# Designs tried in a protein design run: peptides against a protein of PDB entry 3B8E. Part 62

Target 1, 230 residues: chain A of PDB entry 3B8E
Amino acid sequence: PFLIFIIANIPLPLGTVTILCIDLGTDMVPAISLAYEQAESDIMKRQPRNPKTDKLVNEQLISMAYGQIGMIQALGGFFTYFVILAENGFLPIHLLGLRVNWDDRWINDVEDSYGQQWTYEQRKIVEFTCHTPFFVTIVVVQWADLVICKTRRNSVFQQGMKNKILIFGLFEETALAAFLSYCPGMGVALRMYPLKPTWWFCAFPYSLLIFVYDEVRKLIIRRRPGGWVE

## One batch from the design tools (peptide; made by RFdiffusion4, then SolubleMPNN)

Design b1_p14_1_s3 (from b1_p14_1, 7 letters changed)
Fold by OpenDDE base, seed 3:
Structure b1_p14_1_s3 (fold): chain B 230 residues (1-230), chain A 14 residues (1-14)
Amino acid sequence: as target 1 above (230 residues)
Amino acid sequence: KLEELLKELKKLLE
């Protein structure tokens, strides 16, 4: 989010503190939970891997898959960001290069896409209104990420939801998101204004997309063992 | 206590 903020010169979509809450709060427990996931049902049916060649290839493929998922997460967050700003009169094209004027306290007549003038205070309110939904979008997308990361090759439906620690991680992540979104004082303390409940659902299409994408990927791997998709 | 911690964290990061 911060990279796009710099490159595109758009209003800041996600606050620094919120980013830290993602990195330290929402990602840690889920990541630990994956270490306790049960072995895949077919793990003992796999041929011994060559420790030199197959390990490096696997790490590259995993890195690529996580990179792709991370891009989808970012797209989900930015989608939410652009929707909120569009609802407030700022179309995506209008946001390009707007940061300089947006962040200037002395400019109180920044026009939106419809010619409405926005004061500095009003602009900051709408900016901070984006932070919470962006964060929640990431959390909702991470639900799918955690679920799909349970297995390398097997479908989630084949492996099942047996890891209680993973379930706890999903709960903790969701509870943290709810706390940051609705606890009194979070708007002032973290620049995360309260979220309308409807914004929780904005990310669901992206979570579904990630889930479907990974299930299709795993299906291809099962049908073509040893292919480039592993 | 948590709010204070978050406030301090914010102060360190800004």
Scores: peptide ipSAE 0.005, ipTM 0.318, DockQ to the pose 0.000
Fold by OpenDDE base, seed 4:
Structure b1_p14_1_s3 (fold): chain B 230 residues (1-230), chain A 14 residues (1-14)
Amino acid sequence: as target 1 above (230 residues)
Amino acid sequence: KLEELLKELKKLLE
């Protein structure tokens, strides 16, 4: 998100405080939960054929998987961001290069895509309105991420959700998202304005996409052991 | 580019 903010010079899609809340709040517990995940029965029963090569391959596969998931998360967040700004009169094309004027408190006549002028205060309201939905989108996508990461080969339906810490992580990140979205004063303290309940559902297609992608990947791995997808 | 990124990050943290 931050890289695109700089490269495209768009209004800030996700505030620094929200980024910190993701890194420290929503990502920490899930990461810990994965450390306590029960190993897949098939992984533990098979001795690695070559411990050195299998470890390196596993690290590369994990890195690639996390990279891909992270990209889908970012896409989900940006989708939500662009939808909100478009609903407020700022089409995606118009946002390119707008950051400098957007963040200038002395410019009170920034035009939207329809020629409507926006004061600095109005622009900041709509910007901060994007922060909360972006954050919530990340959390909802992380539900799928956390669930799929518990297994390498087995379907979530086969492995089940036996890890209590994993379940706790899902509730914790959801509770944090709800707290930051609806607790009084969060708009002033964290620049996270209250979220309409409908925005929780905006992330669901992306969460589902990740889930389906991973299940298909795992299905391919099961059907074609030793394939390039593993 | 990295220096610009760091400068922008610093501005956002201030």
Scores: peptide ipSAE 0.000, ipTM 0.323, DockQ to the pose 0.000
Fold by OpenDDE base, seed 2:
Structure b1_p14_1_s3 (fold): chain B 230 residues (1-230), chain A 14 residues (1-14)
Amino acid sequence: as target 1 above (230 residues)
Amino acid sequence: KLEELLKELKKLLE
């Protein structure tokens, strides 16, 4: 998110505090939970025939955890960010290069995509309104991502939900998201304004899409092992 | 290859 903020010169989608909450609060327990996830029955039954192949499997799992999940989370967050800004009159294309004027306190006539002028205070409220739902979106997407990453090749429906640590992680991150979103004073202290309950559902279509795509991916991997889909 | 691409895209989005 921060690189896109710099490169595209868009208004800041995610504050530093929210990033810290993601890194230290949201991602830690889920990451640990994945480490304790039961290996697929097929992986456990195969004696490590070749250390190189086992490294490849581990690298693939690591790649999913640190590459794919993070990308999906970022995309989900940006989706929510763009939706919020679009609903407030700022279309995604209009946000490109807007940061300089957006962050200038002396410019009180920044125009949105429809010619409406926004004061510094107004646009900062909109910016901070994005922080909480971005964070919450990451959590909601992570529900699906954690379930997806539970297995490498098997369907979630085949593997089931047996990892108690994973379940605990899901509850923990959800509780944290609720706390940060609805606890009084979070807007002032953390620049995380209270979230309307409807925004929790903004990421659900995206989470579902990713879930379906991953199940299809896993199906392809099972049918064509060693394919480019890995 | 897909995982590598996703990893690169993740880095760009961070």
Scores: peptide ipSAE 0.000, ipTM 0.232, DockQ to the pose 0.000; fails the geometry check
Fold by OpenDDE base, seed 1:
Structure b1_p14_1_s3 (fold): chain B 230 residues (1-230), chain A 14 residues (1-14)
Amino acid sequence: as target 1 above (230 residues)
Amino acid sequence: KLEELLKELKKLLE
């Protein structure tokens, strides 16, 4: 997200505090939960991998898969960001290169895509209005990520969701998202303005995309053991 | 408590 912010010179889609909330608040407990997930049903049936050959390949493939998931998460966040800004009059094309003027407190007549002038304060409100939905989008997408990461090869439908710690992690990140989104004072304290409930659903297509992506990936792995997708 | 922690973290990262 921050790279696109720099490259495209768009208004900041995700604040530092929001990033910290993601990294520390939403990722830690889920990550721990995955460590306590029940063993995959086929793990005990798998032959020991050759540590000299199979380890590096698998680590690369896992890294690639997580990288791809991370990219989908980022796309989901940016989608939400662009939707919010578009609803406020700023079309995506108009945002390109706008950051310099956007962040200048002395410019109080920044025009949107429709010629409406925005004061610095108004611009910052809409910017910070994007932070919360971006965060929530990441959380919603992480639901799918956490669920799919429970297994390496088995479908989620085969493994089930028996890990109470995972369920707790999902609850925690959701509760944190709700708290940050709706608790009074968060706009001032964390620059996270209240989120309309509809924005929670904005991430669902991306969550579904990740879910489908991983299920397809796992299906390919099951059908073609030892393939490049594993 | 979380809000306070986040405020402190924010201050440290500014």
Scores: peptide ipSAE 0.000, ipTM 0.298, DockQ to the pose 0.000

Design b1_p14_1_s4 (from b1_p14_1, 7 letters changed)
Fold by OpenDDE base, seed 2:
Structure b1_p14_1_s4 (fold): chain B 230 residues (1-230), chain A 14 residues (1-14)
Amino acid sequence: as target 1 above (230 residues)
Amino acid sequence: KLEELLKELKELLE
């Protein structure tokens, strides 16, 4: 998110404090939970025949955890960010290059996509309104992502939900999201304004889409092992 | 290959 903020010169989608909450609070327990996830029955039954193959499997799992999950989370967050800004009159294309004027306190007539002028205070409220739902979106997407990453090749429906640590992680991150979103003073302290309950559902279609795509991906992997889909 | 691409995209989006 921060790189996109710099490159595209868009208003800051996610505050530094929120990033810290993600890194230290939201991502840690889930990441640990994935480490304790039971290996697929097929992986456990296969004696490590070739250290190179086992290394490749581990690298693929790591790639999913650090590559795919993070990308999906970022995309989900940005989706929510763009939706919020679009609902407030700022279309995604209009946000490109807007940061300089957006962050200038002396410019009180920044125009949105429809010609409405926004004061510094008004647009900062909108910016900070994005922080909380971005975070919450990450959590909601992560619900699906953690379930997805539970298995490498097997369907979630085949593997089931047996990892108690994973379940605990899901509750922990959800509780943290609720706390940060609704606890009084978070807007002042963390620049995370209270979130309308409806925004929790903003990420659900995206999470569902990713879930479906991953199940399809896993199906393809099972049918064509060693394909480019890995 | 897809996972590598996703990793690269993640890095760009962070």
Scores: peptide ipSAE 0.000, ipTM 0.226, DockQ to the pose 0.000; fails the geometry check
Fold by OpenDDE base, seed 3:
Structure b1_p14_1_s4 (fold): chain B 230 residues (1-230), chain A 14 residues (1-14)
Amino acid sequence: as target 1 above (230 residues)
Amino acid sequence: KLEELLKELKELLE
């Protein structure tokens, strides 16, 4: 999110504190889950295969999967961001290069896509209104990722331990999202204004997309064992 | 405690 903010010079879609909450709160549990999952898979694969090559391949596959999932998560967050700004009169094309004027306190007449002028205070309210929905979108998309990870393993025992870690991760992410979204003072303290319940549903299409994407990927892997997708 | 921690974190990041 921050990279796109810099590259596209758009208004900040996600606050720094929220980014830290994602990195430290939401990403840690999935990462730990994947690490344990890999360790268990390596223990079971202790047949005489070269442990270095198999670990490297698994790490690369996990890294690629995580990278792809992370990109889809970012896309989901940005979609929510653009929808909110569009509802407030700022079309995506109009946001390109707008950051300089957007963040300037002395400019109180920034025009939206429809010619309406926005004061600095009004712009900041809209910006901060995007932070919470962006975060919640990431959390909802992560739910799909966790569900997908559950379906990958054929072993009931491996699924069981993963399920506990994944369930805990889901709970932690959801609790954090609820806390940041609805706890009194979070709007002022974290620049995350309270989320309308409707924005929780904005992420569901992306969660479904991720689910479909991973199921298709799994189907391809099953049909072409040893292909580029493994 | 969590609110205080978040406040401190915010102050460090700003």
Scores: peptide ipSAE 0.005, ipTM 0.302, DockQ to the pose 0.000
Fold by OpenDDE base, seed 1:
Structure b1_p14_1_s4 (fold): chain B 230 residues (1-230), chain A 14 residues (1-14)
Amino acid sequence: as target 1 above (230 residues)
Amino acid sequence: KLEELLKELKELLE
């Protein structure tokens, strides 16, 4: 997200505090939960892999898969960001290169895509209005990510969701998202303005996309053991 | 408490 912010010179889609909330608040407990997940049904049946050859390949493939999931998460966040800004009069094309003027407190007449002038304060409000839904989008997408990461090869439907710690992690990140989104003072304190409930659903297509992506990936792995997708 | 912690973290990272 920050790279796109720099490259495209768009208004900041995700604040530092929001990033910290993602990294520390939403990722830690879920990550721990995955460590305590029940063993995949086929893991116990797998032959020992050759640690010299298979480990590196698997690590690369896992890294690639997580990288791809991370990219989908970022896309989901940016989608939400662009939707919010578009609803406030700033079309995506207009945002390109706008950061310099956007962040200048002395410019109080920045025009949106429709010629409406925005004061610095108004611009910052809409910017910070994007931070919360971006965060929530990441959380919602992480639901799918956490669920799919429970297994390497088995479908989620085969493994089930028996890990109480995972369920707790999902609850925690959701509760944190709700707290940050709706608790009074978060706008001032954390630059996270209240989120309309509808924005929670904005991430669902991406969550579904990740879910489908991983299920397809796992299906391919099951059908073609030892393939490059594994 | 979380808000306070996040404020502190924010201040440290600014």
Scores: peptide ipSAE 0.000, ipTM 0.292, DockQ to the pose 0.000
Fold by OpenDDE base, seed 4:
Structure b1_p14_1_s4 (fold): chain B 230 residues (1-230), chain A 14 residues (1-14)
Amino acid sequence: as target 1 above (230 residues)
Amino acid sequence: KLEELLKELKELLE
């Protein structure tokens, strides 16, 4: 998110505080939960044919999977960001290069895509309105990520959600998202304005997409052992 | 450009 903010010079889609909350709050517990995930029955029963090569392949596959999931998370967040700004009169094309004028407190006549002028205060309200939904979008997408990462080959339906720490992680990140979104004073303290409940659902298509993608991937792996998808 | 980006990042983090 921050890289696109810099490269495209768009208004800041996600604040530094929200990034810290993701890194320290929402990502930490899920990461720990994965360490305690019960190994797949199929992984434990099969001795690695070559421990060195199998470890390297596993690390590459994990890295690739996390990279892909991270990209989908970012896309989900940016989708929410662009939707909110578009609803407020700023079309995506108009946001390109707008950052300099957007962040200038002395410019109070920044025009939107429809010629409406926005004061600095009004722009910051809209910006901070994006922070909370972006954060929540990431959390909702992380639900799917956390659930799919518990297994490499087995379906979530086959492995089940037996890991209590995993379940705790899902509740923790959801509770944190709810706290940051609805607790009084968060708009002032964290630049996270209250979120309309409807925005929670904006992330669901992306969460579902990740889930379906992973289930299809796992299905292919099961049907074609040793394929390039593994 | 990178130095400018890093400076901007620092300013955003402060």
Scores: peptide ipSAE 0.000, ipTM 0.315, DockQ to the pose 0.000

Design b1_p14_2_s1 (from b1_p14_2, 12 letters changed)
Fold by OpenDDE base, seed 2:
Structure b1_p14_2_s1 (fold): chain B 230 residues (1-230), chain A 14 residues (1-14)
Amino acid sequence: as target 1 above (230 residues)
Amino acid sequence: EEELKKRLEELRQA
């Protein structure tokens, strides 16, 4: 998120303190939970074929856990961010390079995609309105991503949700998201304005899509072992 | 401006 903010010069989608809350508070327990996940039944039944390929499989699992999850989370967050800004008149293309004027207190006539002028105060209200949904979206996407990363080949329906640590992590991150979103003073302290409960569902279609995609991927892997999808 | 503030508040409360 922060890299895209710098590269694209868009309005800040998520505050630095909120990012720290994700890294230290939200992502830590889920990440630990992945280490304690029950071994996939098909992995345990396979004799090590080649030490190099087994290391590659482990590296791929680690890459999924740390690389792909982070990318999907960012994509989900940015999706919500762009939806909110588009609903307020700022189309994604128009946001490119807008940050300099956006953050200037003395410019009170920044135009949106439809020619409406926005004061500094109005722009900051909509910006801070994006922070909370962005964070919540990350949490919602994490629900799906953590479940997806639980297994490499087996369906979630086949493996089940037996890891109590994972379940605890999901509740903890959800509780933290609710606390940061609705606790009085968070708008001042973290620049996270309260959001309507409907915004929690903004990422659900995206989470469902990635979940379905991964289940289909795993199904293909089970039917065609050694294919390019593996 | 007031109308926009109202809409923004509605977005936060909706």
Scores: peptide ipSAE 0.023, ipTM 0.651, DockQ to the pose 0.039; fails the geometry check
Fold by OpenDDE base, seed 5:
Structure b1_p14_2_s1 (fold): chain B 230 residues (1-230), chain A 14 residues (1-14)
Amino acid sequence: as target 1 above (230 residues)
Amino acid sequence: EEELKKRLEELRQA
């Protein structure tokens, strides 16, 4: 998200507070869940043929998969961001290079895509309105991520949702998202303005995309053991 | 969004 912000010079899609909430709130419980998760039965049966090469390959493949999932999460957040701004009159093309004028408090006549002028205060309200749904989008996408990280090869449908810690993690991050989104004063304290409940559904296509991606990946691994996709 | 619209309207009147 930050790299796209720098390259495209768009209004800030994700605030520092939301980043902190992701790092501290949404990532810790999943990490704990994974640490206590029961090992996949098929992984435990597979002895490494070559400990040096197989370890390196596995680390590279895991890092690549997590990198790809992270990119999909970011894309989901940006999608929500662009939709909200478009609904408020700022089409994606118009946002390119707009950051300089957007952040200038002395410019009170920034035009949207339809010729409507926006004051600095109005622009900041819209910007902060984007922070909450971006965060919520990440949380919703992380639901899929948490589910898929449970196994490397087995389908989620085969392994099931038996991990109580994982379920707790899902509830915790959802509760945090709801608290940050709807608790009075969060707009002033954290610059996270309340969100319409309908925006929670904006992330669902991306959550589904991650789920499908991982199931396809696992299917390929099962059909071609020792392939480059592992 | 309704609260946003309200706030935006208040800002427009300010």
Scores: peptide ipSAE 0.027, ipTM 0.689, DockQ to the pose 0.048
Fold by OpenDDE base, seed 3:
Parts: structure tokens; C-alpha cells; sequence
Structure b1_p14_2_s1 (fold): chain B 230 residues (1-230), chain A 14 residues (1-14)
């Protein structure tokens, strides 16, 4: 999100604290789940396959898969961001390069896509309105990761322990999202304004997209064992 | 949320 903010010169989609909460909160649980998956795969791979090469390949494949999922999550967040700004009169094309004028306190007549003028205060309210939905979108998209992880493992026992860790992680993420979204004072302290319940549902199509993406990936892997998509 | 909407609407009408 921050990279796109810099590259596209768009208004800031997420606060720094929110980004830190994502990086430290939401990304750790998948990482832990992956570490456990690797440990379990290592225990099962006790047959004399070259443990160094197989571990490295599996780690690379997992990292690529999570990298791709992370990109889809970011896209979901940005979609929510663009929807909110569009609902407030700022079409995505109009946001390109707008940051300089957007962040200038002395410019109180920034025009939206429809010619409406926005004061600095109004612009900042809209900007901060985007922060919470973006974060919530990421959290909701991460719920799809639970379903994906459940379908990856053929062993019910291995699925159970990973599911508990993932469920716990998603619970923590959801609790954090709820806390940041609805706790009094968070709007002032973290610039995360309360969300309409409708914004929680905006992320569901992206959760479905991730699910479909992973199922397609699994199908490709099953059809071409040893192919480049592994 | 309703208060924020109200504030946003008040700011837009202002």
C-alpha cells in the first residue's frame, strides 16, 4: 500500500499504524502456519529425499504462493479504497498525481471528478475514512486463507492443528479489526474512522477470488505434478 | 458511523 501511494502519488490509503498492525499482526500468523507446515512436511519426508533441496523448493513455492495471495489482498484493499473515494466523487484516474494538492493545507479548493471543491479538512476526513475499510478488507480476504489451508492438506489430523492456529490468527486479526474500527478514540488516535457494516461485505468477492485462484492453482498442480507451478 | 456520516454531510453542505 505504501509503495503504491508513493508510485501513483495518490492519497494515503492506510495509516502507518494500520500498516504496522497488518505487518505485525496479520502476516505473522500465516508465517507461523507455514513454519508448522514445513515442520510437519519435514517429519513426513523422513524418507531419504535430499532434505536440503526439497525443503528449499518447498519454501520457495510456499513463499511464491503467499506472495501472490498477498498481492491479491493488496488489490482487494485498493479496490475498497477506490470505491470509497469514487463514492465521494474521486474517480481512480483523478487520484493519480493528486497527492501533492491533496496534502497541501493551503489548497482548499481541490476539485473532485465532478468539479466539486474539497477543503483540506474534508479531504482528510475522506482519506481517513478509507483507512479502516482497507484494513478490514485485508482481514476479510485473509479469511479465505483459512479455507485454502483446509483444502491443501489431505490429512485430517494435520489440517486440525493448522486450522486451530489459523483460526486463532484470524480471530486475533478480526478482533484487532473490530477494536480499531469501533473502539472509541481510535478515529482520533489512529485516524481510523468507524466502518459501516456494508464495508465488511465489500471484501467478500475478493475472498472468493482468492479461493478460486487457489483451487485453480491446486488443480494445475494436480494435473502437472512437477511442473513450474508447483 | 452515523455521526461520522453526519459530520461528513455537514462538511459537504458547508
Amino acid sequence: as target 1 above (230 residues)
Amino acid sequence: EEELKKRLEELRQA
Scores: peptide ipSAE 0.024, ipTM 0.668, DockQ to the pose 0.042; fails the geometry check
Fold by OpenDDE base, seed 4:
Formats: C-alpha cells, sequence, structure tokens
Structure b1_p14_2_s1 (fold): chain B 230 residues (1-230), chain A 14 residues (1-14)
C-alpha cells in the first residue's frame, strides 16, 4: 500500500501507524501459523530425499505464494479505497498524481472528478474515512490468508487441530480490527474514523478469491506432486 | 460514520 502510494502519488490510503498495527498484529498470526504448520508437517513428513534442496524449493514456493496472496490482499484494500473515494467524487484516474495537492493545507480548491472543490479539511475527512475500511478490508482478507496458512497441501476441510489456532487467529484479528475501528479516540489517535458495518463485506469477494486460489493451488499440488506450484 | 458523513455534507454545503 505504501509503495503504491509513493509510486502513484495518490492520497494516503492507510496511515503509517495503522500499517504498523497490521504488520505487528495481523501478519504475525499467519507467521506463527506457518511456523506451527512447519513443525507439524516436519513431524508427519518422512525425511526429505534432499533436505537442503527440498527446503530451499519449499521456501521459495512459500515465499511466492505469500507474495501472491499479499498482492491480492493489497488489491482488496485498494479496491475498497477506490470505492470510497469514488463515492466521494474522486475517480481512480483523478487520484493519480493528486497527493501533492491533496496534502497541501494551503490549497483549498482541489477539484474532484466532477468539478467540486474540496478544502483541506474536507479532503482529510475523506482520507481518514478511507483508512478504517482499508484496514478492515485487509483484516478480512487476512482471514482467508490465515485459513490458507494452516494448510500447505491439504484442504482446510481436511485439517482438524489446526483449526483451533486458526480460530484464535481469526478472533484476534477481528478483535483488533473492531478495537481500532470502533474504540473511542481512534479517530484522533490513529486517524481511523468509524465505519458502517457494511464495509466489512466489501472485502469478502477478495477473501473468497484468495480462498479459491489457494484451494485450486492445493488441488494442483495434490494432483501433481513436485510441480512448480508447490 | 453517520456523524462523519453529516460533517462532510456540512462542509460541502459551506
Amino acid sequence: as target 1 above (230 residues)
Amino acid sequence: EEELKKRLEELRQA
């Protein structure tokens, strides 16, 4: 998100503090889940024929999968961001290069896609309105990521004990999202204004996409052991 | 969010 913010020079979709909360709060749970899954898989797997090569290949494939999931996650967040800004008069194309003028407090006549002029205060209200839904979208998409992280090869439906850690992770992320979104003072402290519950559903298509992607990936791995998708 | 929208609308009307 931050890289796209810099490259595209769009208004800041997510505050730095909020990003840190995601990285520290939500991304750690998948990492712990992966570490736990590796420990469980290492217990269940026969010694790999070539431990060094197979480990390196697996690490690369895992890294690639996480990279792809991260991209889908970012797309989900940006989708929500663009929807909110579009609903407030800023079409995606108009946002390109707008950051400089957007963040300038001395410019009070920034035009939206429909020719409406926006004061600095108005722009910041809209920007901060985007932060919370963007964050929530990331969390909802991370639900799917957490579900995926529990199963490298098997479908989520086939793994029983790993569900407890998953459920805990989902609960923790949801609780964090609810806390950051609705706790009094978060609008001032984190620039996160409260959002309607409907925005929680905006991410669901992307969560579903990630889930389907992973299930298809796992299906391919099961059908073609040793394939490049593993 | 409703308060925010209201405030935003007030600002748009000003």
Scores: peptide ipSAE 0.025, ipTM 0.676, DockQ to the pose 0.046

